# Ledger of designs, part 3: peptides against a protein of PDB entry 2FGR

Target 1, 331 residues: chain A of PDB entry 2FGR
Amino acid sequence: SSVTLFGIVDTNVAYVNKDAAGDSRYGLGTSGASTSRLGLRGTEDLGGGLKAGFWLEGEIFGDDGNASGFNFKRRSTVSLSGNFGEVRLGRDLVPTSQKLTSYDLFSATGIGPFMGFRNWAAGQGADDNGIRANNLISYYTPNFGGFNAGFGYAFDEKQTIGTADSVGRYIGGYVAYDNGPLSASLGLAQQKTAVGGLATDRDEITLGASYNFGVAKLSGLLQQTKFKRDIGGDIKTNSYMLGASAPVGGVGEVKLQYALYDQKAIDSKAHQITLGYVHNLSKRTALYGNLAFLKNKDASTLGLQAKGVYAGGVQAGESQTGVQVGIRHAF

## One batch from the design tools (peptide; aimed at target 1 V3 T4 L5 R41)

Design b1_p8_5_s1 (made by RFdiffusion4, then SolubleMPNN; from b1_p8_5, 5 letters changed)
Fold by OpenDDE base, seed 2:
Structure b1_p8_5_s1 (fold): chain B 331 residues (1-331), chain A 8 residues (1-8)
Amino acid sequence: as target 1 above (331 residues)
Amino acid sequence: ETVVSWVP
């Protein structure tokens, strides 16, 4: 049998010009170009085209040496795969986030990513950002002439918060077309949660597409997230993203991405624009830099996600500038 | 990546 040890250490110097008090924050941050991780995985050939698999992956925090501990909360799955596709049991990315975050040119990490996969409503569930789930069963089809799909269900296990009795239940999936330079996908999900101790449905619809022209890639996302509440009305956010990337000199990549977050419950918008550059020193080591601007309007208080330095909000209507410069090493 | 192999 074989086991693969793998990981990434990504550490940066980061700066943001405003926190919740209006003060600057700076220091050593983590996961600016890729999420730092340590993992173990393996496969067993069972014959007849059937394989067993396992995957265990946790986040690494290089700035503090994992002072809060280590766990396998990124992924902890056992699987069977073959000509029928793949069935996974255990905590993982939910199928909707796994597919639809692939259109984010910043790989859902650092100060530049699409921030639509968020807990917009102070949901009390552990995974109310719609990214991962506990107690998850997932199925992924093969690719049939470009067409592919994924489906998932997570058990709530009768978790109760206030009067909500099904917290953590997830159902969702996507359909996609992936062929040559073109990718397009539609994702739908519902998660049961609580807001203010009351049962709430987190509904999500996401459309993504990208096209690789060779000299440049274009990518886009359209998302609606809706926390459906019986009291106080629905909390709805419409999120939009458009990005472009291009190779530079055979060893670099430049990225530019814009996002708009239309927060309907507070009648307020936020605008994000990010410029990124990655310089490959080798297949395993890169230098990178990110420059991001976040403009909040009216009652919006969104902050850039400078993990390890500052990931909180700002004062209502304030703008934030963020910088990250770092090293990514894969092993 | 590092690959470790053993006979079960």
Scores: peptide ipSAE 0.059, ipTM 0.792, DockQ to the pose 0.635
OpenDDE base, seeds 1, 3, 4, 5: peptide ipSAE 0.058, 0.032, 0.050, 0.057; ipTM 0.804, 0.695, 0.558, 0.787; seed 4 fails the geometry check

Design b1_p8_5_s2 (made by RFdiffusion4, then SolubleMPNN; from b1_p8_5, 5 letters changed)
Fold by OpenDDE base, seed 3:
Structure b1_p8_5_s2 (fold): chain B 331 residues (1-331), chain A 8 residues (1-8)
Amino acid sequence: as target 1 above (331 residues)
Amino acid sequence: EVVLSWVP
């Protein structure tokens, strides 16, 4: 048996030129290149090709020293693995987000990521962004000739909000092909939640693909999210992403990513473009910079996620520019 | 045993 202690501390100076009042915000932010974390993990060989595992991981907030406390809300799983694949019990990334966020060149972190995995409808559930779930059972297949899949179910445990009686139930999965330079996958999920105290289904479909040309990588996402409400109609968003990354001088990586969020319920689009650079000082330490531009049209109020500085919206139709410059250290 | 190691 082994137990590994691991972590990342990522802290930055961040700026956004507009908040909800139209004013600039700046300061010390967290998790601009990678989410800051502290974790414990381990494995036990049970013989016969069977292994037990555990994983406990929480977020670190370096700017305030975890003033709101520490928890294992990133992952808290026990698992069995073998020739059949892996079964996990406990809070984790849901299978759809675990696979489909891998095509985001900004790794769902900082001001540059694909923001499609979002609560688009003021859902009252704790995980209405479709990223993680409580009470989760997950299964991941082995890779067979490139083909792989993952499935998950989260119990609602009769949790209620208003008149909604199945809050937190998740069912979802993906199928994928991962072979050499090519990755492609399709994910489907449904989560039960509430909006305005009424039962609502969060339906999600996501297509992702990437190809590594050696000199550069291309990546893309196509997503539809739909919050299906009995009253007031559906809240549908179509999200699109295209990105490229390339190694620079053997010690750096440059990334460029564009995303479009077509918010159908308000007939409004938002355009995001992000330039990122990571400079590796070692295998464990990097400097980074991100420059993001978010253009809201019409009634769109999206904001860049400068965690620790400002992660709120802007006024309708306003554009926001964001900058992060920071240090990432892994241990 | 507890191993202090970087995890990529």
Scores: peptide ipSAE 0.067, ipTM 0.714, DockQ to the pose 0.155
OpenDDE base, seeds 1, 2, 4, 5: peptide ipSAE 0.137, 0.152, 0.039, 0.031; ipTM 0.807, 0.810, 0.539, 0.543; seeds 1, 2 fail the geometry check

Design b1_p8_5_s3 (made by RFdiffusion4, then SolubleMPNN; from b1_p8_5, 5 letters changed)
Fold by OpenDDE base, seed 4:
Structure b1_p8_5_s3 (fold): chain B 331 residues (1-331), chain A 8 residues (1-8)
Amino acid sequence: as target 1 above (331 residues)
Amino acid sequence: EIVVSWVP
């Protein structure tokens, strides 16, 4: 049996040249290279190849010292694992996001990540970005010759918003092949939510792949998110990502990632390009810099996610430039 | 071992 205390403190100086008013924002931000976190985890050997586990993890906001409090909203699971795989009970990443965000070379955080896992429709559910769920049961298979899968179901517990009566219900999963330098995955999910107080299904399909050439890694994502409203047209977004990373001088990593968000309901595209560099001072401490450019077309109002500084939208058709320079420390 | 997870 073991209990591990672990965490990451990632804090940066961040700048974006435009907010919703067209003004610049700058200051101290968080989670530019990795999401800052504090966690406890442990395992108990039950014999016969069976293990019990727990995992409690919350986000750290180093800029304000968690002024809004601390919670275990990142993960709060109890688990059984063995030759059959792992069953988890509790709030966690949904299986689709857990697997498919792994292809994001910016670790699903800061100003550079793939932003496809988003609430595209002003959904009124707490987790309408498709990343996590409350009341979640998850199952993850072992890896069988590269093949693996994960499945999840979250109970809505009769949560209502307006006339919607199943808010927070999730069903989804992925199938994957992970072998040596190759990873490929297909994820499918449906989440029930509300938009304008009306029942809405958030359907998601995501394809991801990566290949590590040793000298460089390529990664890609293809996603469609569709909010199917009982009244009104579908809110559909097709998101695309292509990224490359390469080791630099044995102590660094350079990353370049492009994403396109084709927002069908407003017939508008957004283009994101991000250059990142991580300089490892040790196995646990790194300096990093991110430079991102987000070009909105037509009615698109997307903003870069400079957490702790500015994560809101911009004016329609406006472009935003973002910079983060920070320290990541793991323990 | 400090495992940095590539998760949101």
Scores: peptide ipSAE 0.068, ipTM 0.633, DockQ to the pose 0.049
OpenDDE base, seeds 1, 2, 3, 5: peptide ipSAE 0.139, 0.133, 0.065, 0.034; ipTM 0.825, 0.819, 0.651, 0.516; seeds 1, 2 fail the geometry check

Design b1_p8_5_s4 (made by RFdiffusion4, then SolubleMPNN; from b1_p8_5, 5 letters changed)
Fold by OpenDDE base, seed 3:
Structure b1_p8_5_s4 (fold): chain B 331 residues (1-331), chain A 8 residues (1-8)
Amino acid sequence: as target 1 above (331 residues)
Amino acid sequence: EIVLSWVP
């Protein structure tokens, strides 16, 4: 069998013009174009078309040298694959996020990504953003004439928070069509969590599509996230995204993405627009720049995710501008 | 045998 060591180190200088106090923040940040990571993976051919696999991956924080430690919370899976597809056991991206984040032109990273995969309700579960899960079993089909699907279940293992007794249970999946320039997917998920110590269901529906015209790519997302609470009513957010990307001179890529977050529980909207550029110095090294503008209306307090500098909210109704300029190196 | 490979 083989074991592959791999990683990315992505570090930037970042600025945001407002924090929660209305003051600017700036410094050295991480993961502006790609999430910095260190990983190990391997496969074993078992014969008869069956393969075993493992994958261990953790986040790297280049600005502080992983001062809080290192773990494999990005992915820690063992798998079997063959003509039937792939079964995975262990912490990973849940099937819905794995598929539907692929339509985000900023790859769920830095100050420009689609922020719909979020904890909208101060959920007390560790993964209430709907991105990953512990205790996960996942299955992914092969691609049949473009059609493919993925399903997942995460065990709650009787984890409790307050009066909630099923915290961390996930069930979800997607169906997709991926053929040539076209990709389209529908995802559904439910996660059990707690809000204010009370049992809460995080329901999610997401539609994504993209088309590659060769000279440019268009991508879109439609999402509803609903935290269903027994007391206090539902916390519902409708999120919309439209983006375009294009290659530049064979050495770069320009990206433009707009998102709208309609936060129904506070009757407030936020608008995000991001311009990004990646300049490839090689196959493994790139320079990048991101410029993002986030306009909160009314009671909205959303902040851009300048990881390592400032990822908190802003004052209600305030606008935030963010900049990242950095280096990404892959090995 | 386990062969450790670096991604080039």
Scores: peptide ipSAE 0.072, ipTM 0.728, DockQ to the pose 0.137
OpenDDE base, seeds 1, 2, 4, 5: peptide ipSAE 0.200, 0.215, 0.021, 0.184; ipTM 0.833, 0.830, 0.533, 0.800; seeds 1, 2, 5 fail the geometry check

Design b1_p8_6 (made by RFdiffusion4)
Pose (drawn by RFdiffusion4):
Structure b1_p8_6 (pose): chain A 331 residues (1-331), chain P 8 residues (1-8)
Amino acid sequence: as target 1 above (331 residues)
Amino acid sequence: SLTVSWTP
């Protein structure tokens, strides 16, 4: 049995060459290499291989001292685990995002990550990026011979927005194979939401795979996200990502990731290339740099996610360059 | 990190 207080402070200077008005922005931001966080967790041995766990974790914003207030929105769970796997109750990453975001070499944070888990259709639900859910129950199997799976159901509790009376419902899961160097997963999920007050399903299918050769690792993601309005119409986005990472000189790591976002509703594509470097001063402390280029075509207005500096959109068809340099300290 | 542990 144990109890652990933990966290990460990841703060950076960041710059983007344009915002929605075309002006550059720079400043002090956060979470460029890993999401800054503070948390408590524990595991209690109940005997016979059965364990009880808890986990409370919230995001830290070092640039403004969590000015909007601290919370445990990253994870707030209690669980039972054993030879049967693990059951968790509480807000957390949904199984599809928990497993599939592991294929993103930029840890789903900073200006370099895969942007597929986003609210493409301006859905009105609390978590229309498909990442986390309130009122979540999840089951995770053990890994037998490499095979593993996860399932989750989040209750809508009759949350109503317009014609949608089940906003926030999540049903989803994944199947996967993980043997150390090789990992592959297929995730499928549906959420209930509303767009402009009209009931809408958010359907998501995601495939991810990676192989770690030791001298380098190759990783990729494919995703279709479809917001399908009940009365007709849809906003569909296909997202693609391929990346590689390699250790450099003991202590160092280089990462490169290319992504494409095909936004069918506006018949427009965006392409992104991101180069990253991590220099470890210790196992707990790293300096890092990220450089990203995002090219929007046609009506696309996607922007790089320089958290704490600028994470909005850009003018239609514009290219945007961004940089983050910072320090990550885990504790 | 801060951690405490015990045996039940």

Design b1_p8_6_s1 (made by RFdiffusion4, then SolubleMPNN; from b1_p8_6, 5 letters changed)
Fold by OpenDDE base, seed 4:
Structure b1_p8_6_s1 (fold): chain B 331 residues (1-331), chain A 8 residues (1-8)
Amino acid sequence: as target 1 above (331 residues)
Amino acid sequence: EIRFSWVP
C-alpha cells in the first residue's frame, strides 16, 4: 500500500483591462497554468490484479491562503481497479470532462482555456458547467489497442430547485482512441438542472482530437451544449477550439489557442485567442506567461477567467485583454 | 512517474 501527498501551487500576477463596469482589474491570481491543488492518494494491492484506491483533492488559493476554506471538491473518490478497468465512487470529474478537457492546451485553467464547459443558461445546479458531479459512479475501461471509454452516472438524490426535480443527475460517457501521437474522442452527457426554477436538461456533445508531430502538437474541440427548457426555448451554444503547441529551446513551450463560442440564444459570438509560454526551470517548477484576447460580439458578455483577480463578465459587445505571469510549482 | 494528468 502507498499514500502520496501531492500538489501544485500556481500563483500569478494578473491583469484584465475591463470588468463589468469597464474598469481594469489587477492583482495576485491563482491557477494560471495549472489549477493549484493539494491532495492525498493511495493504492492497496488486494492480490489477483485487484487494487483499491483513494483520491482526495482540493483547490488551493495561494493568494489568500484558502480564506474561504479547504475541501476535497476537486476529487473525493474510492476506487477498485484491475484488468476490468477502474470503478470510482465519489465526487470527481465526470467522464466527459475528464477526457474532453485533455485536448485543451491551457489545461482548463487561467485566461487561455477552452471555456465551452460552462453554465451557458444561468442553470441553478452546482455543477452546471458539466465538469464535475456529486454522488458520481464512474467506470473507465482499460486501453485496448488504443480504444478506451468512460461512463458515469450521478445520483440526484431527489434534489429539487423550484419545480425541477432530479437536479444534479448526470449520465454520460465517452469513447476514445489513444495511440501514440493520436488521440480522438467523442463524449455525450445529459445533466438534469433548473433554470428559473424550471426543469432543464443540459445536453452536451463534444468531439476532440489531437496529434503530436513531435515538433508541434495540434489539438481541437467541437462542442454543442443545449439547455433544454420547458419554457422559453433552448439555450444552445456551439463552441469550437483549435490549438497548437511547440517546444522551444528544450526547456520552453509556446501555445496558441483560438476558441469561438456561438451563443445561439442571444445570436452572439465570442472569439478568444490566447498566446502562452511556459519556461521549465525544472521538472516541477515553471515560469509562465499568458496573453489572452476575448472579443464579444453583440449581446455576448463573456469574460476571461483570471481566478483571484477577476472572473466576471464584461459589458455586451466589449473586448477584454488579459495577462498572467506566474510561477507553477508541483510537489 | 508523476503523470501530470492535466485534470482540470
Scores: peptide ipSAE 0.034, ipTM 0.592, DockQ to the pose 0.050
OpenDDE base, seeds 1, 2, 3, 5: peptide ipSAE 0.069, 0.096, 0.095, 0.067; ipTM 0.798, 0.809, 0.812, 0.775; seeds 1, 2, 3, 5 fail the geometry check

Design b1_p8_6_s2 (made by RFdiffusion4, then SolubleMPNN; from b1_p8_6, 3 letters changed)
Fold by OpenDDE base, seed 5:
Structure b1_p8_6_s2 (fold): chain B 331 residues (1-331), chain A 8 residues (1-8)
Amino acid sequence: as target 1 above (331 residues)
Amino acid sequence: ELVTSWTP
């Protein structure tokens, strides 16, 4: 058996030029290049190719020392694995997000990430961003000549909000091809939630692909999210992402990513463009900088996610510029 | 408007 303590502490100085009042915000933020975390994991060899595993992981907030406490809401799983793949029990990334967020060149964090995995409809469920679920059973296949898949089901446990009686139920999965420089995936998910106390289905379809040319990597995402409400019609968002990254001088990485969020319910678009640089001081320590620009059109109010400084919206049709400069340390 | 933060 083994037990590993691991973590990341990522803290930055961040600035955004506009909040909801049109004022600038600046300060010390967290998780600009990678989500800060503390975890424990381990395995036990049971013989015959069977292994037991556990994983406990929580978010760290370096700016305030976890003033709101510590929990294992990132992952809290027990597993069995072998030649059949892996079965996991417990809170985790849902299979769709676990696979499809891997195409985000900004590691699904900071001011530069693809923001498609979002609660677009003021859903009242705890995980209406489609990223994680409680009460989750997941299965991941082995890799068969590049082909792999993951499936998940989360129990609602009769959680009710208003008249909705199945809140938190998730069903979803992906199919993928991962071979050498190529990765491609299709993900489908449905989550039961509530909006305005009424039953709502969060339907998600996501396509992702990346190719590593050695000198550069290209990555892309296509996503549709629909909150299907019993009353008031669907809240649909089409999200698109295209990114490129390249190694610089053997110690650095430059990233450029564009995203478009076409918010159909308000007939409004938002455009995000982010330039990032990571400078590796070692295998475990890096300096980084991000520069992001978010242009809202019409009724769009999206804001950049400068966690620990400002992650709120802006006024309708306003643009926001954000900067992060920080240190990432892994252990 | 409830600005739901993206929590990675």
Scores: peptide ipSAE 0.027, ipTM 0.567, DockQ to the pose 0.018
OpenDDE base, seeds 1, 2, 3, 4: peptide ipSAE 0.023, 0.020, 0.019, 0.024; ipTM 0.591, 0.634, 0.626, 0.553

Design b1_p8_6_s3 (made by RFdiffusion4, then SolubleMPNN; from b1_p8_6, 4 letters changed; failed a check: a repeat of another design)
Amino acid sequence: EVVVSWVP

Design b1_p8_6_s4 (made by RFdiffusion4, then SolubleMPNN; from b1_p8_6, 4 letters changed)
Fold by OpenDDE base, seed 5:
Structure b1_p8_6_s4 (fold): chain B 331 residues (1-331), chain A 8 residues (1-8)
Amino acid sequence: as target 1 above (331 residues)
Amino acid sequence: ELVTSWVP
């Protein structure tokens, strides 16, 4: 058996030029290049190719020392694995997000990430961003000549909000091809939630692909999210992402990513463009900088996610510029 | 408007 303690502490100085009042915000933020975390994991060899595993992981907030406490809401799983793949029990990334967020060149964090995995409809469920679920059973296949898949089901446990009686139920999965420089995936998910106390289905379809040319990597995402409400019609968002990254001088990485969020319910678009640089001081320590620009059109109020400084919206049709400069340390 | 933050 083995037990590994691991973590990341990522803390930055961040600035955004506009909040909801039109004022600038600046200060010390967290998780600009990678989500800060503390975890324990381990395995036990049971013989015959069977292994037991556990994983406990929580978010760290370096700016305030976890003033709101510590929990294992990032992952809290027990697993069995072998030639059949892996079965996981417990809170985790849902299979769709686990696979499809891997195409985000900004590691699904900071001011530069693809923000498609979002609660677009003021859903009242705890995980209406489609990223994680409680009470989750997941299965991941082995890789068969590049082909792999993951499936998940989360129990609602009769959680009710208003008249909705199945809140937190998730069903979803992906199919993928991962071989050498190529990765491609299709993900489908449905989550039961509530909006305004009424039953709502969060339907998600996501396509992702990346190719590593050695000198550069290209990555893309296509996503549709629909909150299907019993009353008031669907809240649909089409999200698109295209990114490129390249190694610089053997010690650095430059990243450029564009995203478009077409918010159909308000007939409004938002455009995000982010330039990032990571400078590796070692295998474990990096300096980084991010520069992001978010242009809202019409009724769009999206804000950049400068966690620990400002992650709220802006006024309708306003643009926001954000900067992060920080240190990432892994252990 | 409830600005729901993206939580990674």
Scores: peptide ipSAE 0.024, ipTM 0.575, DockQ to the pose 0.018
OpenDDE base, seeds 1, 2, 3, 4: peptide ipSAE 0.021, 0.020, 0.022, 0.022; ipTM 0.682, 0.654, 0.676, 0.540

Design b1_p8_7 (made by RFdiffusion4)
Pose (drawn by RFdiffusion4):
Structure b1_p8_7 (pose): chain A 331 residues (1-331), chain P 8 residues (1-8)
Amino acid sequence: as target 1 above (331 residues)
Amino acid sequence: ALTASWTP
């Protein structure tokens, strides 16, 4: 049995060459290499291989001292685990995002990550990026011979927005194979939401795979996200990503990631290339840099996510360059 | 990290 207080402070200077008005922005931001966080967790041995767990974790914003207030929105769970796997109750990453975001070499944070888990259709639900859910129950199997799976159901509790009376419902899961060097997963999910007050399904299918050769690792993601309005119409986005990472000189790591976002509703594509470098001063402390280029075509207005500096859009068809340099400290 | 542990 144990109890652990833990966290990460990851703060950076960041710059983007343009915002929605075309002006550059620079400043002090956060979470460029890993999401800054504070948390408390524990595991209690109940005997016979059965364990009880808890986990409370919230995001830290070092640039403004969590000016909007601290919370445990990253994870707030209680669980039982054993030879049967693990059951968790509480807000957390849904199984699809928990497993599939592991294929993103930029840890789903900073200006370099895969942007597929986003609210492509301006859905009105609390978590229309498909990342986390309130009112979540999840089951995770053990890994037997490499095979493993996860399932989750989040209750809507009759949350109503317009014609949608089940906003926030999540049903989803994944199957996967993980043997150490090789990992592959297929995730499928549906959320209930509304767009412009009209009931809409958010359907998501995601495939991810990676192989760690030791001298380098190759990783990729494919995703289709479709917001399908009940009365007709859809906003569909296909997202693709391929990346590689390699250790450099003991202590160092280089990462490169290319992504494409095909936004069918506006018949427009965006392409992104991101180079990253992590220099470890210790197991707990790293300096890092990220450089990203995002090219929008046609009506696309996607922007790089320089958290704490600028994470909005850009003018249609514009290219945007971003940089982050910072320090990550885990504790 | 700060951690405390025991045996039940």

Design b1_p8_7_s1 (made by RFdiffusion4, then SolubleMPNN; from b1_p8_7, 4 letters changed)
Fold by OpenDDE base, seed 4:
Structure b1_p8_7_s1 (fold): chain B 331 residues (1-331), chain A 8 residues (1-8)
Amino acid sequence: as target 1 above (331 residues)
Amino acid sequence: EVTLSWVP
């Protein structure tokens, strides 16, 4: 049996040149290279190859010392694992996000990440970004010659918003092939939510792949998210990502990632390009810098996610430039 | 040993 205390404190100085008013924002932000976190995890050997586990993890906001409080909303699971794989009970990443966001070279945080896992439709559910779910049961297979899968179901518990009566229900999963330098995955999910107080299905399909050439890694994502409303047209977004990373001088990593968000409901595109550098001072401590450019076209109002400084939208058709320079420390 | 794995 073991219990491990672990965490990451990632804090940066961040700047964006435009907010919703067209003004610049700057200050101390969090989670620019990795999401800041504090967690407890442990395992118990039950014999016969069976293990019990727990995992409790919350986000840390180093800029304000968690002024809004601390919780275990990142993960709060109890698990059984063995030769059959792993069953998890509790709030966690949904299987689709857990696998398919792994192709994001910016670790789904800061100003550079793939932003496809988003609430594209002003969904009224708490997790309409498709990243996590409450009341979740998950199952993950072992890896069989590279092949693996994950499945999940989240109970809505009769949560209602307006006339929607199944808000928070999730069903989804992925199939993957992970072998040596190659990773490829297909994910499918449906989440029930509400938009304007009306029942809405959030359907998601995501294809991801990466290949590590040793000298560089390539990674890509293709995603469609569709909010199917009972009344009104579908809100569909096609998101694309292509990224490359390479080790630099044995102590650093450079990353370049492009994403396109084709927002069909408003017939508008957004283009994101991000250059990142991580300089490892040790195995646990790194300096980093991110430079991101987000170009909105037409009615698009997307903003870079400079957490702790500004994560809102911009004016329609406006471009936003963001910078983060920070320290990541793991323990 | 604390291994950093990617978790969003």
Scores: peptide ipSAE 0.060, ipTM 0.672, DockQ to the pose 0.053
OpenDDE base, seeds 1, 2, 3, 5: peptide ipSAE 0.177, 0.186, 0.060, 0.038; ipTM 0.835, 0.838, 0.680, 0.564; seeds 1, 2 fail the geometry check

Design b1_p8_7_s2 (made by RFdiffusion4, then SolubleMPNN; from b1_p8_7, 5 letters changed; failed a check: a repeat of another design)
Amino acid sequence: EVVVSWVP

